# Peptides against a protein of PDB entry 7AE7, part 28

Target 1, 321 residues: chain A of PDB entry 7AE7
Amino acid sequence: KVYKDLREFLEVLEQEGQLIRVKEEVNPEPDIAAAGRAAANLGKNQPAVFFEKIKGYKYSVVTNVHGSWQNHALMLGLDKNTSTKDQFYELNRRWDKFPVPPNVVKREAAPCKENVIDKDINLFEILPLYRINEQDGGFYISKASVVTADPEYPDDFNKLNVGTYRIQVKDRDRVGIQALAMHDIAVQLEKAEAENKPLPIAITIGNNPLVTFMASTPVGYNQNEYEFVGALQDGVPMDIVKSDLYDHLYVPAGSEVVLEGHIIPRVRTVEGPFGEFPGSYSGARLQCEVKIDRITHRTNPIFENLYLGIPWTEIDYLMAL

## One batch from the design tools (peptide; aimed at target 1 R131 D136 V270 S282)

Design b2_p15_2_s3 (made by RFdiffusion4, then SolubleMPNN; from b2_p15_2, 5 letters changed)
Fold by OpenDDE base, seed 1:
Structure b2_p15_2_s3 (fold): chain B 321 residues (1-321), chain A 15 residues (1-15)
Amino acid sequence: as target 1 above (321 residues)
Amino acid sequence: DLLEKANRPAPPLAP
């Protein structure tokens, strides 16, 4: 099976008994993180956890979407009981199908474009933000697929980067982003900052699970993650759409939320601490700052977020393949 | 219930 969006995947997870739906109103803290931890600690068949109602928020949260080998098998459209070995063989077989170019859909055909916010932007109205760990220095967006391009080659689709980065919410319309020198986004940002120009960015949340997987998988600078998504879909192209602000940035057509904006050139602000995947806190650092200029979102957007803590968590599964 | 199980003390994150 191929998934168009997160929702189609969550439906399959639920059908396969790999999703727990929490229908009761929960507190954003500590209940979301606590339940995410509890799900991770099941040791086998770790389910996604879907929270329908968050106190003080309008929308839902889902965690642990990639939190088990069963969820990974289902992501690949395999039987949930497919061995890790057979999942690996199938992944490798599909990898050889690269490149599979995406379909560019019209704005009107993209579910991520159902709603627009271009004034009085407040991330807290769209995302049920919570601390992933009690000692986190703020609210983190941990499963975003971040889209950037080479500012010298904006029309070179092979240089379009889709990556996963540590993102802290800094204000209603601002986020900190960790762009490490080893990441393609850092190369692109360096080019923009050399000219004192903003780097265009689209932070996409709640994607097709293979987009999230590929955004967490290092690829070459001249390799497009969407073309790998098509390969991992066994040769079925994924659907992308132009961002609203930038003709050169393409986002997954099915994204739950798209935060469009820019990295402010030559600005660094304090970010952290954050509980990392090894189960340790990374210290506070000076990080890049993104101004959010526009939001597009699906009706009743689902905030997909990661639980991070002591291994094995969802991130360990994302990195294990 | 996952929420009930979640109320178990989890190991603290290392600093």
Scores: peptide ipSAE 0.022, ipTM 0.511, DockQ to the pose 0.047
OpenDDE base, seeds 2, 3, 4, 5: peptide ipSAE 0.007, 0.000, 0.005, 0.000; ipTM 0.454, 0.360, 0.425, 0.349; seed 2 fails the geometry check

Design b2_p15_2_s4 (made by RFdiffusion4, then SolubleMPNN; from b2_p15_2, 6 letters changed)
Fold by OpenDDE base, seed 5:
Structure b2_p15_2_s4 (fold): chain B 321 residues (1-321), chain A 15 residues (1-15)
Amino acid sequence: as target 1 above (321 residues)
Amino acid sequence: SLLEKARLPDPPLAP
């Protein structure tokens, strides 16, 4: 089974008994994080948790989508009871199919383009934002697949990077991003900042689960994560679409939300603290700032966000493969 | 419910 988007995956998770649907209205805090922890604490068969109604917000949240070996098996289109060994074997077998180039679809065929916001941007109107842990210094977008390109080689598709980075919401149209020196985005940002230019960015939320997986998986700087997604789909290309603002950025066609903008050159603002995957807080630091200039989104967008804290949580499963 | 199970406090995150 191959998934075009998050919605197809959530349908399969629900059919397989690996998704809990919360139909009652919840408080964004602490209920979302509490349910995420409770799901993680099941120890096995940890389900995704889908919140249909969040107090003060219009749209839904899903968490713990990758939060179990069963969910990982299903992501690979395998039986949910496939052993970790057999999942690893199949992952490696498919990895050797790299590269599998994506299909570039027309704008009109891309679900992520159903709605556009290009003025009066307010992230809180589109994303049901909450603190993942009580002591977090703000609201985090923790499961975004962030698309950037090499500003020196913008047309080199092999240098198009899709990564997962810690993103704190800073304002209605601003986010902080943790671009560490070890990340490909930091190389690209350094080149942009050397010229005092903005770095174009697309922050994509709610993707095909293999996109999210590959965005969390380190690859070579000259390797495109979308071509690995096609490999992990056993040779079936994924669908991408050109961003609205940038000719050289491509986003997953099925993304629930796409935040298009730029990293402001040579600006650093306070980000954090945040409760990280080891179950410890990373201190507040000066981090990059992104201005959001355009949003595209599916109708009734689902905010996919990560639950993380004391291991084992969803992030530990994402990093274990 | 998951929410009921969540009433047991997790150990605090280490700073």
Scores: peptide ipSAE 0.018, ipTM 0.481, DockQ to the pose 0.047
OpenDDE base, seeds 1, 2, 3, 4: peptide ipSAE 0.010, 0.007, 0.017, 0.013; ipTM 0.469, 0.437, 0.426, 0.481; seed 2 fails the geometry check

Design b2_p15_3 (made by RFdiffusion4)
Pose (drawn by RFdiffusion4):
Structure b2_p15_3 (pose): chain A 313 residues (1-149, 158-321), chain P 15 residues (1-15)
Amino acid sequence: KVYKDLREFLEVLEQEGQLIRVKEEVNPEPDIAAAGRAAANLGKNQPAVFFEKIKGYKYSVVTNVHGSWQNHALMLGLDKNTSTKDQFYELNRRWDKFPVPPNVVKREAAPCKENVIDKDINLFEILPLYRINEQDGGFYISKASVVTANKLNVGTYRIQVKDRDRVGIQALAMHDIAVQLEKAEAENKPLPIAITIGNNPLVTFMASTPVGYNQNEYEFVGALQDGVPMDIVKSDLYDHLYVPAGSEVVLEGHIIPRVRTVEGPFGEFPGSYSGARLQCEVKIDRITHRTNPIFENLYLGIPWTEIDYLMAL
Amino acid sequence: TPADVPPETFEPERP
């Protein structure tokens, strides 16, 4: 099976006993992060945890989506009990199907374009943002796929919420931004960027794939789907930016020129906190989202947690 | 990754 969006994958997970629904209202901190750690601590057949009610928020959160070999196998469309080695072989075989060009769809057909917010941008009205770890510098979006501009790149970068319409980003960790970053800051021009949240599991998996192999990113997702192309749609504001047609939330924005502010600290996959450093800020100019969006976020702690599964094979 | 500045915490207003 191939998943057009996060919601089809969550359906499969729930049918397979790999998704737990938390119906009672929970507080943002530390409840969501504590549940993410506990789900990771179950050791075997760790499920995704779906929080339907978060105090003070309108929408729902899902965590630990990739956090088990069962979830990982279901992401690949295999039986949930497929061994890790056999998943490795299946990924090795599909790796060679690269490239599979994506299908570009019209705006009216992309579920991520159901709702538009073009003014008075407020991330908290859409995303139930919370603190992941006690010493984090802020509320983080820890599982976004970020799109920048064959020269289109998708990657995962931790994003700290600074204001209702502003976030932080480590721009010098996106090694295609940094030729256009010099030109843009030297000329005081903004650099367009797209932040996608709540994606097809293979899109997130591709976004965590090593940068050393300069692939085409979306064309790699079609390879992981064993030759089935993925659907992408043009962003509202920037014609050279394409996002997954099924994303739950799309934040279209730009990197603010000549602005450096304190970002962090935040958790890193080696199990420790990073330090606080001066990083770039991104202004959110537009939000498009599916009706009743789902905030797919990720807990990070002492290994093994979900990030290890996203990096392993 | 080491720190180069003192940390600052950001907590914008919620709904």

Design b2_p15_3_s1 (made by RFdiffusion4, then SolubleMPNN; from b2_p15_3, 9 letters changed; failed a check: too like the target's own chain)
Amino acid sequence: SPSTVPPVVYRPALP

Design b2_p15_3_s2 (made by RFdiffusion4, then SolubleMPNN; from b2_p15_3, 8 letters changed)
Fold by OpenDDE base, seed 5:
Structure b2_p15_3_s2 (fold): chain B 321 residues (1-321), chain A 15 residues (1-15)
Amino acid sequence: as target 1 above (321 residues)
Amino acid sequence: SPSTVPPVVYRPELP
């Protein structure tokens, strides 16, 4: 089984008993985090949690999508009861199929292009934002697949980076991003900032689960994460589409939300703190700032966000694979 | 390898 988007995966999770649907209206805080913790306490079969209605918001949230070995098995199109050992075996087998180039689809065929916001951008109108942890310094987008390119080699598809970075919402159209020196995005940003130029960026939310997985998996600077997604799909190419603002950036065709913008050169603002792990907070630091210039999104977009709160967190499973 | 290195944090055994 190959998934075109998050929605197809959520359907399978629900069919397999690996998704809890919360139909009643919830408060963003503390209910989302509380429900996530409750789901985590169900033991080995930690389901995704889908919140249909969030007070003060129009759209839905899903958490803990990758929060169990069962969910990871299903992500790979395997039986949900596939052993961890067999999952790793299959993952490694498919890994060797790299590279599998993606299909570039037409704009009209990409679900992420169904709606456009290019004026009066307000992230709070599109994303049901909440504090993941009680002591967080703000609202975080914690499970985005962030697309950037090498500004020196913008047409080199192998240098196109899809990564997961800590993103704090700073304003209606601004986010802080933690681009550490060890990250590929930091290399690209350094090149842009050397010329005092903005770094083009697309922050994609709610993707094919293998995109999210690969975005959280370190690969070589000259290796494209989308080509690994195709490998992990056992040789089936994934679908990507050109960004609206930038010819050299490609996003997953099925993304729920795409935030297109730029990292402001040589600007640093306070970001954090954030509870990356239960009981462990990364302190506040000066971090990069992104201006959001355009949003494209699916109709009734689903905000996929990382579940954090108790071990094992979703990130623990993502890092284990 | 697709595996990542976990942080130096106490974690239970992998399921």
Scores: peptide ipSAE 0.016, ipTM 0.627, DockQ to the pose 0.027
OpenDDE base, seeds 1, 2, 3, 4: peptide ipSAE 0.009, 0.018, 0.016, 0.016; ipTM 0.589, 0.641, 0.566, 0.604; seeds 2, 4 fail the geometry check

Design b2_p15_3_s3 (made by RFdiffusion4, then SolubleMPNN; from b2_p15_3, 8 letters changed)
Fold by OpenDDE base, seed 5:
Structure b2_p15_3_s3 (fold): chain B 321 residues (1-321), chain A 15 residues (1-15)
Amino acid sequence: as target 1 above (321 residues)
Amino acid sequence: SPSTVPPVTYRPPLP
């Protein structure tokens, strides 16, 4: 089984008993985090948790999508009871199929383009933002696949980077991003900042689960994560679409939300703290700032966010692969 | 082999 988008994956998770649907209205805090922790406590069958109604917001949240070995098996299109050993075997087998180039679809064929916001941008109208941990310094987008390119080689598709970074919401149209020196985005940002130019960015939310997986998986600077997604789909290309603002940025065609903007050159603002792990907060630091210039989104977009809480957290599973 | 690096504080890889 190959998934075109998050929605197809959520349908399979629900069919397989690996998704809990919360139909009652919840408070964004503390209920989302609390329900995630409760799901994590279910042991081996840690389901995704889908919140249909969030007080003060229009749209839904899903968390813990990758939060179990069963969910990882299903992500690979395997039986949910596939052993971890067999999952790793299959993952490695498919990895050797790299590269599998993506299909570039037309704008009209891309679900992420169903709606456009290009003025009066307010992230709170599109994303049901909440504090993941009680002591977090703000709201985080913790499971985004962030697309950037090399500003020196913008047309080199192999240098197109899709990564996962810590993103704090700073304002209605601004986010802080943690671009560490070890990340490919930091290399690209350094080149842009050397010329005092903005770095184009697309922050994509709610993707094909293999996109999210690959965005969290380090690859070579000259290796495209989308070509690995195709490999992990056992040779089936994924669908990407050109961004609206930038000719050289491509986003997953099925993304629930795409935040297009730029990293402001040579600007650093306070970001954090964030409770990355229970009892461990990364301190507040000066981090990059992104201005959001355009949003595209599916109708009734689903905000996929990382579950953080009592181990095993979703990130623990993502790290174990 | 795919290596997933947490965007968060280093935890030793699960066995």
Scores: peptide ipSAE 0.017, ipTM 0.638, DockQ to the pose 0.030
OpenDDE base, seeds 1, 2, 3, 4: peptide ipSAE 0.018, 0.011, 0.015, 0.014; ipTM 0.656, 0.615, 0.586, 0.654; seeds 1, 4 fail the geometry check

Design b2_p15_3_s4 (made by RFdiffusion4, then SolubleMPNN; from b2_p15_3, 11 letters changed)
Fold by OpenDDE base, seed 5:
Structure b2_p15_3_s4 (fold): chain B 321 residues (1-321), chain A 15 residues (1-15)
Amino acid sequence: as target 1 above (321 residues)
Amino acid sequence: SASTVAPVVYRPELL
């Protein structure tokens, strides 16, 4: 099975008994995090948790999408009871199919383009934002696939980076992003900042689960994550679409939300703290700031966010692969 | 490429 988007994957998770649907209205805090922790306590069969109604918000949240070996098996289109060993063998077998180039679809064929917001941007109207951990210094977008390019080689598709980074919401139209020196985005940002230019960015939320997986997987600077997604789809290309603001940025066609904007050159603002692990908060640091200039989104967008809590967290599964 | 920010707590039980 190959998934075009998050929705097709959530449907399979629900059919397989790997998704809990919370239909009652919940408070963003503490209920989302509490329900995620409760799901983590269900043992090996940790389901995704889908919140249909969140007090004060219009849209839904899903967490713990990658939060179990069963969910990982299903992501690979395998039987949910496939052993971890057999999942690794299949992953390795498919990895050797790299590169599998994506299909570039037309704008009108991309579900992420169903709605556009280009003025009066307010992230709180689109994303049901909440503190993941009680002591977090703000609201985090923790499971976004962030798209950037090399500003010296903007048309080199092999240098197009799709990565997962810690993103704190700073204002209605601003986010802080943690771009560490070891990340490909930091190389690209350094080049932009040397010229005092903005770095174009697309922050994509709610993707095909293999996009999210590859965005969380380290690859070479000259290797495109979308070409690995096609490999992990056993040679089936994924669908991408050109961003609205930038000719050289491509986003997953099925993204629930796409935040298009730029990293402000040579600006650093306080970001954090964030509870990346239970009992471990990364300190507040000066980090990059992104201005959001345009949003595209599916109708009734689902906010996919990382479950963080008692181990095993979703991160523990994403990093164990 | 991801910021795998999580210290890989090597849990041998995963292997």
Scores: peptide ipSAE 0.025, ipTM 0.668, DockQ to the pose 0.027
OpenDDE base, seeds 1, 2, 3, 4: peptide ipSAE 0.025, 0.024, 0.026, 0.024; ipTM 0.663, 0.660, 0.655, 0.658; seeds 3, 4 fail the geometry check

Design b2_p15_4 (made by RFdiffusion4)
Pose (drawn by RFdiffusion4):
Structure b2_p15_4 (pose): chain A 313 residues (1-149, 158-321), chain P 15 residues (1-15)
Amino acid sequence: KVYKDLREFLEVLEQEGQLIRVKEEVNPEPDIAAAGRAAANLGKNQPAVFFEKIKGYKYSVVTNVHGSWQNHALMLGLDKNTSTKDQFYELNRRWDKFPVPPNVVKREAAPCKENVIDKDINLFEILPLYRINEQDGGFYISKASVVTANKLNVGTYRIQVKDRDRVGIQALAMHDIAVQLEKAEAENKPLPIAITIGNNPLVTFMASTPVGYNQNEYEFVGALQDGVPMDIVKSDLYDHLYVPAGSEVVLEGHIIPRVRTVEGPFGEFPGSYSGARLQCEVKIDRITHRTNPIFENLYLGIPWTEIDYLMAL
Amino acid sequence: APAPDLREPAADKWE
């Protein structure tokens, strides 16, 4: 099976006993992070946890989506009990199908274009943002796929919420931004960027894939789907930016020129906090989202947690 | 309504 969006994958997870629904209202902190750690601590057949009610928020949160070998196998479309070695072999075989060009769809057909917010941008009206770890510098978006511009790149970068319409980003960790970053800051011009949240599991998996192999990233997702192209759609504001047609939330924005502010600290996969450093800020100019969006976020702590599964094979 | 919650880093976190 191939998933057009996060919601089809969550449906498969729930049918397979790999998704737990929390119906009672929970507080943002520390409840969501504590549940993410506990789900990771179950050790075997760790499920995704779906929070339907978060105090003071309108929408829902899902966590630990990738956080088990069962979830990982279901992401690949295999039986949930497929051994780790066999999943490795299946990924090795599909790796060679690269490239599979993506299908570009019209705006009216992309579920991520159902709702538009073009003014008075407020991330908190859409995303139930919360603190992941006690010493984090702020509320984080820890599982976004970021699109920048064959020269189109998708990657995962921690994003700290700074204001209702502003976030932080480590721009010098995106090694295609940093030729256009010099030109843009030298000329005081903005650099367009797209932040996608709540994606097909293979899109997130591709976004965590090593940068050393300069692939075409969306064309790699078609390879992981064993030859089935993925659907992408042009962003509202920037014609050279394409986002997954099924994303739950799309934040279209730009990197603010000549602005450095304190970002962090935040958790890193080696199990420790990073330090606080001066980093770039991104201004959100537009939000498009699916009706009743789902905030797919990720808990990160002492290994093993979901990030280890996203990096392993 | 929810709002950003930012914290000043501890001195040993500055890098």

Design b2_p15_4_s1 (made by RFdiffusion4, then SolubleMPNN; from b2_p15_4, 8 letters changed)
Fold by OpenDDE base, seed 3:
Structure b2_p15_4_s1 (fold): chain B 321 residues (1-321), chain A 15 residues (1-15)
Amino acid sequence: as target 1 above (321 residues)
Amino acid sequence: MPEPVLREPAPEMLV
């Protein structure tokens, strides 16, 4: 089975008994993180947790979408009881299908374009933001697929990067992003900052689960993550759409939320602390800052965020395959 | 609860 978006995957997770739906209104803190910890304690068959109602917010949160081997099997369109070994064999078999070029769809055909916000940007109106850990220095977007391009070769689709980066919400229309020197985004940012130019960026949230998987999987600088998504879909192309602000940036057509903007050149602001693991905090550091200039989103957007807890966490499953 | 250990800049496991 191939999924067009997060919603089609969540439907399958629910049908397979791999999604817990919390229908009662929860407090964003501590209830989301507490329920995630409770789900992690259910053993090897950890379900996703979908929060329908969050106090003070309009929209839903889902966590732990990749948080089990069963969910990983279902992501690959396999039986949920497929062994870890057989999942690895199937993943490797599909990997050899690279490249599978994506379909570029029209704006009118892309669900991520259903709604537009181009003024009075406020991330808190679109995303039910919460502290993942009690001592976090703010709200984090921890499961975004971030799209950037090489500013020297903006039309080279093979250099289009889709990566996962730690993102702290800094203001209504600003986020801190951690671009480490080992990441392809840091190479692209260095080129932009050398010329004192903004780096165009699209931060995409709530994607096809294979997009999220590939965004967390290092590939070569001249390899496109969307072409690997098509390979992992067993040769079925994924659907992408042009960003609204940039002709050279393409986003998943089914994204729940797309934050379009730019990394501000040569600006560094305090980001953190963040509890990457329980009892382990990364220190506060100077990180890059993104200005959000436009939002596109699906009607009733689902905020997909990473569950961070006691191992095995969702990140442990994303890194283990 | 283990006391929060400020880890020095390990490259974050967000690959």
Scores: peptide ipSAE 0.013, ipTM 0.536, DockQ to the pose 0.052
OpenDDE base, seeds 1, 2, 4, 5: peptide ipSAE 0.007, 0.018, 0.016, 0.013; ipTM 0.540, 0.628, 0.586, 0.518; seeds 1, 2, 4 fail the geometry check

Design b2_p15_4_s2 (made by RFdiffusion4, then SolubleMPNN; from b2_p15_4, 6 letters changed)
Fold by OpenDDE base, seed 3:
Structure b2_p15_4_s2 (fold): chain B 321 residues (1-321), chain A 15 residues (1-15)
Amino acid sequence: as target 1 above (321 residues)
Amino acid sequence: APEPVLREPAPDMLV
């Protein structure tokens, strides 16, 4: 099984008994985080948790999408009871199919383009934002696949980076992003900042689960994560579409939400604290700031966010691969 | 809950 988007994966998770649907209206805090912790206590077969209705918001949240070995097996299109060993074997076998180039689809064929917001941008109208941890200094987008390019080689598709980065919401149209020196985005940002230029960025939320997986998996600077997604799809290309603002940035065609904008050059603002693990907070530090200039989104967009709680969390499964 | 240990800026291992 290959998935075009998050929705096709959530359908399979639900069919396989690996998704809990919460139909009652929940409070963003503390109910989302509390329900995530409760789901983690269900043992090894932790389901995704889908919140249909959130007080004060229009749209839904899903958490713990990658939060079990069963969900990981299903992501690979395997039987949910596939052993961890056989999942690793199959992942490694498919990895050797790299590169599998993506299909570039037309704008009109991309579900992420169904709706456009280009004025009066307010992230709170599109994303049901909540504090993941009680002591968090704000709202975090923790499971975005962030698309950037090398500003010196914008047309080199092999240098197109799709990474996961810690993102704090700073304003209605601004987010803080953690671009650490070890990440490919930091190399690209350094080049842009040397010239005092903005770095073009597309922050994509609610993707094909293999996009999210590859965005969390370090690859070489000259390797494209989308070409690994095609490999992990056993040689089936994924669908990408050109961003609206930038000819050189491509986003997953099926993304629930795409935040297009730029990293503001040579600006650093306070970000954090964030509880990366229960009882462990990264200190507040100066981080990069992104201006959001355009949003595209699917109708009734699903906010996919990382579940953070007691181990085993979704992050523990993603890091164990 | 145990007091939050401020970890030194380890490279925030994102996933």
Scores: peptide ipSAE 0.015, ipTM 0.546, DockQ to the pose 0.053
OpenDDE base, seeds 1, 2, 4, 5: peptide ipSAE 0.014, 0.021, 0.016, 0.015; ipTM 0.587, 0.649, 0.614, 0.515; seeds 1, 2, 4 fail the geometry check

Design b2_p15_4_s3 (made by RFdiffusion4, then SolubleMPNN; from b2_p15_4, 8 letters changed)
Fold by OpenDDE base, seed 4:
Structure b2_p15_4_s3 (fold): chain B 321 residues (1-321), chain A 15 residues (1-15)
Amino acid sequence: as target 1 above (321 residues)
Amino acid sequence: MPEPVLREPAPEFLV
């Protein structure tokens, strides 16, 4: 089984008994994080948690999408009871199919283009933002697949990076991003900042689960994560579409929300603290800032966000392979 | 396969 988007995956999770649907209105805090903790305590078969109604917001949240070995098996289109060993074997077998180039679809065929916001941008109107941890210094987008290119080689598709970074909401149209020196985005940002130029960026939320998996997986600087997604789809290409602002940036065609903008050159603002592990917070640091210039989104967009709690969490399953 | 890196471990877990 191959998934075009998050929605097709959530449907399968629900059919397989790996999704809990919360139909009652919840408070963003503390109920989302509390329900995620409760789901993590259900044992080895941790379901995704889908919140249909969030007080003060229009749209839904889903958490813990990758939060179990069953969910990981289903992501690979395997039986949910496939052993971790057999999942690892199948993952490695498919990895050797790299590269599998994506299909570039037309704008009109991309669900992420159903709606456009190009003025009066307010992230709080599109994303049901909440504190993931009680002591977080703000609201985080923790499971975005962030698309950037090499500003020296913008048309080199092999240098197109799709990564997962810590993103703190700063304002209605601004986010801080943790671009660490070990990440490909930091190399690309350094090149842009040397010339005092903005770095084009697309922050994509609510993707095909293999896009999210590959965006969290380190690859070589000259390797494209979308070509690995096609490999992990057993040789079925994924669908991508051009960003609206940038001809050289491609986003997953099925993304729930796409935040298009730029990293502001040579600007640093306080980002954090964030609870990366229970009881431990990374200190506040000066990080780069993204201006959001355009949003595209599906009708009734689902905010996919990472659940953080006691191990084994969603992150532990994403890192355990 | 490189392990997926979603987060930097806090320095206290780098033991």
Scores: peptide ipSAE 0.019, ipTM 0.585, DockQ to the pose 0.038
OpenDDE base, seeds 1, 2, 3, 5: peptide ipSAE 0.006, 0.014, 0.014, 0.007; ipTM 0.526, 0.583, 0.556, 0.510

